# Peptides against a protein of PDB entry 3QIS: the designs that were tried, part 303

Target 1, 334 residues: chain A of PDB entry 3QIS
Amino acid sequence: PSLELSRREFVFENVKFRQLQKEKFQISNNGQVPCHFSFIPKLNDSQYCKPWLRAEPFEGYLEPNETVDISLDVYVSKDSVTILNSGEDKIEDILVLHLDRGKDYFLTISGNYLPSCFGTSLEALCRMKRPIREVPVTKLIDLEEDSFLEKEKSLLQMVPLDEGASERPLQVPKEIWLLVDHLFKYACHQEDLFQTPGMQEELQQIIDCLDTSIPETIPGSNHSVAEALLIFLEALPEPVICYELYQRCLDSAYDPRICRQVISQLPRCHRNVFRYLMAFLRELLKFSEYNSVNANMIATLFTSLLLRPPPNLMARQTPSDRQRAIQFLLGFLL

## One batch from the design tools (peptide; made by RFdiffusion4, then SolubleMPNN)

Design b2_p27_4_s4 (from b2_p27_4, 13 letters changed)
Fold by OpenDDE base, seed 2:
Structure b2_p27_4_s4 (fold): chain B 334 residues (1-334), chain A 27 residues (1-27)
Amino acid sequence: as target 1 above (334 residues)
Amino acid sequence: SEDEEIDKWVEEYFKKLEEERKEEELK
């Protein structure tokens, strides 16, 4: 069996968070026998491609002189955004198209990724006074490393935050400030806030706006801005309530005094973001007659974003653990 | 405390925004 491929080299320029890119090519059976094709893992890989890449179809049969179109889809989700932002991973891969009883055909995937404030740590964002696209990639790596070290020092209570560091970090990320400021100004009376989905085109505009500028006003509907806040919180590599405090939040869920003590142990930026969000959400609840927002709905929605189980415990989360997590957050909304 | 400063900052921020909103509704 043999195949002819219309293309073997693919370049994905300016790959962005949540923006689908597609490249298509054709494979043709130029042999005289039917062939089965499949994309196969390389010798040391478990998957035929990286998590941000997909082939469709990834396998199939071709009769003699049959041609099929294959789509190579690049999509950076929350699962790949952090490692691409840090440069730990890149828009590079090699696909192996295997023929049963035939040859292997190699496809080269290349391109560039544009960093996003989505999927960047709260600590790094508090150090970024300018939009992330204005920050050199080399400096992004240094900011993530330094932010990790500051988080560890803060959690260990070993070193006073050096108030004398030449560039004081922001109290909260400018991106969170902009989203919450917009929602507070324009969305308090918005019917079905956080219940109606945003528009996908508007969400992309909001992400691009926050990555490239410090706008006076965020583009899009109140629903799109509200969903952008949810996407931002979901994409955080470390949730607003750090994984190290997850179990303590569950254990304290019915004691408001202990709940406040647990929050006081968060790193400064995480603690500030938590308080800022809780203050905003309490303010939205005053307008419940207009926006249809209630404490139980908000607690249920935001608990999954703010108080995520550690990856090692995710498979073991019980309905009781989820109810305790909701109860923990309710103690800050009421 | 740093905690009291943040709580105060948040309260002052939302209070200011509420005042600005009331001034816009009166125009």
Scores: peptide ipSAE 0.062, ipTM 0.674, DockQ to the pose 0.757
Fold by OpenDDE base, seed 1:
Structure b2_p27_4_s4 (fold): chain B 334 residues (1-334), chain A 27 residues (1-27)
Amino acid sequence: as target 1 above (334 residues)
Amino acid sequence: SEDEEIDKWVEEYFKKLEEERKEEELK
């Protein structure tokens, strides 16, 4: 069997978080026999492509002289955003299109990724006084390394940072400040806030706005700004409540004094973000008659974002663990 | 404590925004 491919080289320019890009090509059976095609893993890979790439269809049958369109879809989710932001991974891959009892055809995927404040650590963002797109990639790496070292020093209760050498970090990331400030100013009376989804186009505009500027006003509806906050919290590489404190939060869930002591042990930026969010959510609950927001709904929604089980425990989360996690957060909302 | 200063800052910030909003609603 043999195939003819209309294209073998694909370039995805300016790939962004949550922005789908598609490139299409045709494969044709120029042989005399039916053939089965499939994308196959390379010798050392478990998957036929990187997590941000997909072929559709990834397999199929072609009769003689039949042609099929294949879509190559590039989509950076929360699962790939962090490694692309750091430059650990890149928009480069090689796909192997295998023909059963035939040849392998190689497709080259290339492109560039544009960094996002989404999927960047709270520690790094607290050091970024400018939009992430204004920060050189080399400086992003340095900020992540410095952030890791500060987190480790904070967790180890080691010596106070000498105030002298680097600009003081922000109390909270400017991106969180902007989102929460906007919601507090404009969305407190918004009916069904955090219950109605935003518009995908508006979400992309909000992400681009936060990545490229420090706006006076965030674009989009209150629902889109609210969802952007949820997406931001979901995309954090380390949750607002660090994984190391997860079990202690569950164990303390019915003791408000111990809950506060657990939060006091968070790294400074995480603690500040947690307190800032809880203060905002308590203020939002004062407007429950207008926005239809209640403490149980908010606690249920934000618990999955702020208090995630560590990856090794995620598959073992019991309904009791979830209820304790919700109860922990309720103690800060009431 | 630094924690009390942050809590106070957050409370003062939201209080100020609530006052600003009440002043806008009264216009």
Scores: peptide ipSAE 0.042, ipTM 0.655, DockQ to the pose 0.710
Fold by OpenDDE base, seed 5:
Structure b2_p27_4_s4 (fold): chain B 334 residues (1-334), chain A 27 residues (1-27)
Amino acid sequence: as target 1 above (334 residues)
Amino acid sequence: SEDEEIDKWVEEYFKKLEEERKEEELK
């Protein structure tokens, strides 16, 4: 069997978080026999492509002289955004298109990723006084490393290193501040807030706005700004309540005093963000007659974002654990 | 405590925003 490929090199320029890019190519059976094609893993890989890439179709049959269009889809989800922001991963891959009893055809994927405040740690964002797109990639890596060290020091109650050379971190990320400030100013009376989805185009504009500027006003509808906050919280590499405190939150869920003590043990930026969000949500609940928002809805929604089970426990989360997690947040909303 | 300072800051912030919003609704 033999294939002809219309293209073998693909460049995805300016790849962004949650922005789908597609490149298409054709494969043609220029042989005399039917052939089966499939994308196959490289040696030592479990998958035929990186998590941000997909081929569609990834396998199929071609009759002699048949042609199939294959789409290469690049999409950076919450699962890939952090490693791309840090430069640990890049928009580079090699796909192996295997022909059964035939040859391997190599496809080269390349491109560039544009860093996002989405999927960046709270610690790193608290050190970013400028939009992430203004920060050199090398400096982003340094900020993440510094953020890890500060998190460890905060957890260990180590004496803050001499304040001498590093600018004082922000109390909360400017991105969270901007989102919550906007929602507080403009969305408290918004019917079905956090219940109605935003527009995908507006979400992309909000993300791009936060990545590139410090706006006076966030673009888009209140629903899109609200969803952008949810997406931001969901994309955090470490949830607002650090994974290490997850079990303690569940264990304390019915003791408000212990709940507050658990929150006090969060790293400073996480603690600040948690308090800021809880204060906002308590304020939002005062407008429940207008916005249709209630404490149970908010607690249920935000629990999945703020109090995530550690990856090793995700498969073991019981309905009881979820209820305890909701009860934990309810103690801060009521 | 640092915690009380942050809680106070957050309360003052939202209070200020609520005052600003009420002033805008009165215009």
Scores: peptide ipSAE 0.045, ipTM 0.654, DockQ to the pose 0.759
Fold by OpenDDE base, seed 3:
Structure b2_p27_4_s4 (fold): chain B 334 residues (1-334), chain A 27 residues (1-27)
Amino acid sequence: as target 1 above (334 residues)
Amino acid sequence: SEDEEIDKWVEEYFKKLEEERKEEELK
């Protein structure tokens, strides 16, 4: 069996978080026998491609002289954004198109990724006074490394943050400040806030705006700004409530005093973001007659974002654990 | 600067929230 491929080299320029890019090519059976084709893993890989890449279709049959279009889809989700922001991964891959009893055909994927404040740590963002697109990639790496070291020191209640030599970090990321301040000013009376989805085009504009500027006003509807906040919180590599405190939050869920003590042990930026979000959400609840927002809805929604189980426990989360997690957050909303 | 205004606003906001928290802990 043999195939002809219309193209073997693909370049994805300016790949961004949540922005789908597609490149298409054709494969043709130029042989005299039916062919089964599939994308196969390289040696030592578990998948035929990186998590941000997909082939559609990834397998199929071709009769003699049949042609099929294959789409190569590049999409950076929350699962790939952090490793691309840090430069640990890159927009580079090699796909192996295999023919049963035939040859392997290699496809080269290349391109560049544009960093996002989405999927960047709270610690790094608190040190980032300018938009992420203005920050050199080398400095982003340094900020992430420094952020990790400061998080560890803060969690261990060891050495106080050496406030002395570096520029004082922001109390909260400017991106969170901008999103929440906008919602506070303009969305308190928004009917069905956090219940109505935003527009995908507006979400992309909001992300691009926060990545490239410090806007006076966030573009898009209140629903899109609200969803952008949820996406931001979901994309955090470390949730607002650090994984190390997850179990303690569950254990304290019915004791408001212990809950507050657990939150006080968060890294400064995480604690500040948590307090800021809770203050905002309590304010929204005062306008429940207008915005249809209630404490149970908000607690259920934000608990999954703010108080995530550690990756090793995600598959084992019981309904009781979920209820305790919701109850923990309710103690800050009521 | 815009950064100084943001940091100041957040600092004042968190100071207020910390005062409110202390008042709640005293009740």
Scores: peptide ipSAE 0.085, ipTM 0.674, DockQ to the pose 0.052

Design b2_p27_5_s1 (from b2_p27_5, 14 letters changed)
Fold by OpenDDE base, seed 2:
Structure b2_p27_5_s1 (fold): chain B 334 residues (1-334), chain A 27 residues (1-27)
Amino acid sequence: as target 1 above (334 residues)
Amino acid sequence: DWQKEVEEFFKKMREEMAKEIERLRAE
């Protein structure tokens, strides 16, 4: 069996978080026998492609002189954004298109990724005084390394060095402040806030605005700005409540005084973000008659974003653990 | 009062970060 491929090299320029890109090519059975094709893993790989790439269809049959269109879909989700932001992974892959009893055909995937403030650590974002697209890649690496060291010092209750006033970290990331300040100013009376989905086009505009500028006003509806905040919190590599404190939050869930003590042990940036979000959500709850937002809805929604189980415990999360996590957050909303 | 402490924190954070962001826009 043999195939003819219309293209073997694919370039995905300016790949962004949550922006789908598609490249299509044709495969044709130029042989005289039916053939089965499939994308197969390379030697030592578990999957035929990286997590941000998909082929559709990934397998099929072709009769003699039959042609099929294959779509190569590039989509950076929350699961790939952090490793692409750090440069640990890149928009590069090799796909192996296998023919049963035939040859392997190699497809080259290349391109560039544009970093996002989504999927970047809170500690790095607190040091990031410019939009992420203005920050040199070398400086992004340094900011992640410095972020890790400062997180460790803060967890050890080491007094921060009195860094010069120009190098001082922000109290919270500018991106999360902009989102929350917009919602506080314009969305407190918004009916069904955090219950109505945003528009995908508006979400992309909000992400691009936060990645490229320090906007005076965030574009889009209040629903899109609210959903952008949820997406931001979901995409964090380390949740607002660090994994190290997860179990202690569950154990303290029914004692508001112990809950406050647990939060006081968060790294400075994480603690400030948590307190800022809870303060905003308490303000939003004052307008419950207008926005239909209640403490149980907010606690249920934000618990999965702010208080995630560590990866090693994810498979063991019980309904009781989820209820304790919700109860922990309720103690800051009531 | 815990409610008052949270409201004062929120007000302070908004005011301090607004000034910081105004500074960052001027750079």
Scores: peptide ipSAE 0.712, ipTM 0.975, DockQ to the pose 0.768
Fold by OpenDDE base, seed 5:
Order: sequence, then structure tokens, then C-alpha cells
Structure b2_p27_5_s1 (fold): chain B 334 residues (1-334), chain A 27 residues (1-27)
Amino acid sequence: as target 1 above (334 residues)
Amino acid sequence: DWQKEVEEFFKKMREEMAKEIERLRAE
């Protein structure tokens, strides 16, 4: 069996977080026998492609002289954004299109990723005084390294070494402040806030706006700005409540005094973001008659974002653990 | 009062970050 491919090289320029890109190519059975094709893993890979790439269809049958269109879909989700922001991964892959009892066909995927404040650590963003697209990639790496060291120092209660010529970190990321300040100013009376989804186009505009500028006003509807905050929190590599404190939050969930003590042990950036978000949400709850927002809804929604189980416990989360996590947040909303 | 402490924190954070962000916009 043999295939003819219309294209073997694909370039995905300016790949962005949550922006789907598609490239199509054709495969044709130029043989005289039916053939089965499939994308197969390389020798040491578990998957035929990187997590941000998909082929559709990834397998199929072709009759003699049949042609099928294959879509190569590039989509950077929350699961790939952090590693792409750091440059640990890149928009580069090799796909192996295998023909059963035939030869392999190699497809080259290349391109560039545009970094996002989404999927960047709170610690790095607190140090990032420019939009991420203005920050050199080398400096992004340094900011993540510095962020790790500051997290460790904060957790160890180490006296800050004399802050050398390093600029003082922001109290919270400018991106979180911009989102929350916008919602506080313009969305407190928005009916169904955090319940109505935003528009995908507006979400992309908000992401691009935060990645490229320090806007006076965030574009889009209040629903899109609210969803952008949820997406931001969901995309954090480390949740606002660090994984190290997850179990202690559950254990303290019914003691508000212990809950406050647990939060006080967060790294400065995480603690400030948590307190700032809870303060905002308490303000939002004052407008429940207008926005249809209540403490149980907010606690349920934000629990999965702020208080995530560590990856090793994700598969073990019980309904009781979820209820304790909700109760933990309720103690900050009531 | 916990409510007052949270409100004061929120106000302070808004005011301090607004000044910082305005500084960053001028750079």
C-alpha cells in the first residue's frame, strides 16, 4: 500500500493560549489495495503527538483512489500553557502517519508560541511589571526561577536576603488586579455573573489585552471578564491555595480560625491573591439581589479553581473532600 | 470585626495597586 500526501510540513505561527489553529492536508490512496492509516507514537512516546496537537481523523481506511482530508488542530489548553510559556515545550512535533503493512510518513510540525500571563505562576506575575509579550523569554525563565526561590523562602520563613537590585514584587499580579477591579467597578449588578458564559472571541480579546498591555478598561462583556478570571485561576500552574496546604484546608474546613491560620502560611503572592479574591467576592455578595450570586454558588465555583487537589490526590478526591473544600471557602465568604 | 478587616484590606489593595499600575502605564 502507498499514500500520497498533499503536504508534510506545517507551520503554526503565533500560537496563543485557547486559540484554535487548524491546518488541513489530504492523503490519497495511490495504490491498488485498500489501506489502513493511523498516527502512531514514536519509539519512546506514549502518544502520537504532543498534548497541544491533534489529528482528525487520527486513523481510517482508504479504498484505492480514495482521498481523505486530515485536520491538524493546534490548541493550547491549561494543560500545555505553562510548559509553553516557560519554553520547556515548543510548537514543534513530528507526526508518524503509519500505513498498515506499508511505510511511515513523517509530518513536521513547527511554529512559535506567544507567551501568556495565563498559565504563568503568581510569583512570576508579581515580578512581571510589563505585559508578558514585552518580556524577553530569557527574563521569563529568570522570573520563574526567582519565583520558585521566593516561594521556598516564604514557606521556610527565611528572612528575605537583602533585596539586591531586584524590584519589589507587586502585591498581586496586575492581570488579576485588572480583572477584579473591572468586575468590581462594572459587574456587581450584572445578572447571572459567573453563571453566564462569556463569548469566545471576547475571551481571546481579554487574554490578548492582558498579554500585550496594561489596559485602562478590559474589553468584552462582564460575563467574558468574569469567565476570563475563572480561566486565569484555572490555568495557574500552582493554584491560589498551594498544593502543600490542600489537606490542611480540608482538615480545618469547619474551624474558621484554623482556616485563617492555614491561609496565613501561603506564600505572599498567593496569600494576597486569595485575600483579594475573597474580599472581592464578599463585595459581590452584597449585590446578590441584582447579580443572583450567592455564597454557596461562589464557594462551589471557586473551590475547584482555588483549592485543587494535588495531582497525586486528584483521582482520590471524595465527595466529602469536595464538601470540606467548599466549606473551607464558605468560611471566607460568610 | 472580620468584615471590616476584609473591606479595609480590599480598599487598601485597590488603592495601592491602582497607583502601582498607573506608574507602570507611564513607563
Scores: peptide ipSAE 0.705, ipTM 0.974, DockQ to the pose 0.752
Fold by OpenDDE base, seed 3:
Structure b2_p27_5_s1 (fold): chain B 334 residues (1-334), chain A 27 residues (1-27)
Amino acid sequence: as target 1 above (334 residues)
Amino acid sequence: DWQKEVEEFFKKMREEMAKEIERLRAE
């Protein structure tokens, strides 16, 4: 069996977080026998492609002289955004199109990724005084390294280095402040806030706006701005409540005094973001008659974003753990 | 009063960050 491929080199320029790109090619069975094709993992890989790439179809049968279109879809989700932002991963891959009893055909995937404030650490964003697209990639790496070191020092209750007033981190990321300040100013009376989905195009505009500028006003509907906040929190490599405190949050869930003590142990940026979000959500709850937002809905929604189980606890949260996590957050909303 | 502490924190954060954001826009 043999295949003819219309293209073997694919370039995905200016790949962005949550922006789907597609490239297509044809494969043709130029042989005299039916063939089965599949994308197969390379040696030592578990998957045929990187998490941000997909082939559709990834396998199939071709009769003699049959042709099929294959779509190569590039989509950077929350699961790939952090490693692409850091430059740990790149828009580069090799796909192996295997033909049963035939040859392997290699496809080269290349391109460039445009960094996002989405999927960047809270610590790095607190140091990042410019839009991420204005920050050199080398400096992004340095900011992440410095952020890790500051997180560790903060957790160890080490005295903060007396950084010069110009080098002082922001109290909260500018991006999250802009989102919350917008929602506080314009969305407190928005019916079904956090319950109605945003528009996908508006979400992309919000992301691009935050990545490229320090806007005076965030574009899009209040629903899109609200969803952008949720996406931002979901995409954080380290959740607002650090993984190290996860179990302590669950254990303290029914003692509001202990809950406050646990939060006081967060790194400064995480603690400030948590307190800022809770303060905003408490303000939003004052308008429950207008926005249909209640503490149980908010706690249920934000708990999965703010209080994630550590990656090493791959076990699905028990119903009890989820209830304790919600109760922990409720203690800050009531 | 915990409610008052949260409200004061929120007000302070809004005011301080607004000034910081204004500074950052001028750079």
Scores: peptide ipSAE 0.711, ipTM 0.975, DockQ to the pose 0.785
Fold by OpenDDE base, seed 4:
Structure b2_p27_5_s1 (fold): chain B 334 residues (1-334), chain A 27 residues (1-27)
Amino acid sequence: as target 1 above (334 residues)
Amino acid sequence: DWQKEVEEFFKKMREEMAKEIERLRAE
């Protein structure tokens, strides 16, 4: 069997978080026998492609003289955004299109990724004084390394932040502040806030706006701005409540005094973000007659974002653990 | 009062960060 491929080289320019890009090519059975094709893993790989890449279809049968269109889909999810922001991964791959009892055909994937404030650590974002797209990649790496070291020092209670450095971290990321300040100003009376989904186009505009500027006003509907905040919190590599404190939050869930003590153990940026978000949500709850938002809904929604189980415990989360996690947040909302 | 402490914190954070953001926009 043999295949003819219309294209073998694919370039995905300016790949962005949550923005789907598609490139298509055709494969044709120019043989006289039916053939089965599949994308196969390279030597030592478990998957035929990187997590941000997909082929559709990834396998199939072709009759003689049959042609099929294959879509190569590039999509940076929350699961790939962090490693692409750091430059640990890149928009480069090689696909192996295998023909049963035939040849292998190699496809080259290349391109560039545009960093996002989404999927960047709270520590790095607190140091990031400019929009992420204005920050040189080399400086992003340095900011991440420095952020890790300060988080560790903060957890160890060892060093007061040198208040005199010209590079004092922000109290909270500018991106979180912009989102929350917008919602506080314009969305407190918004009916069904956090219940109605945003528009995908508006979400992309909000992401691009936060990645490229420090806007006076965030574009889009209040629903899109609210969903952008949820997406931001979901995409954090380390949740607002650090994984190390997860179990202590669950254990303290019914003692508000202990809950406050646990939160006091967070790194400064995480603690400030948590307190700022809870304070905002308490303000939002004052307008419940207008926005239809209640403490149980908010606690349920934000628990999965703010108080994520550590990766090693995700598969073991019980309904009781989820209820304790919700109760922990309720103690800050009521 | 915990409620007042949270409200005061929120007000302070908004005011301090607003000034910081204004500074960053002027750079």
Scores: peptide ipSAE 0.704, ipTM 0.974, DockQ to the pose 0.786

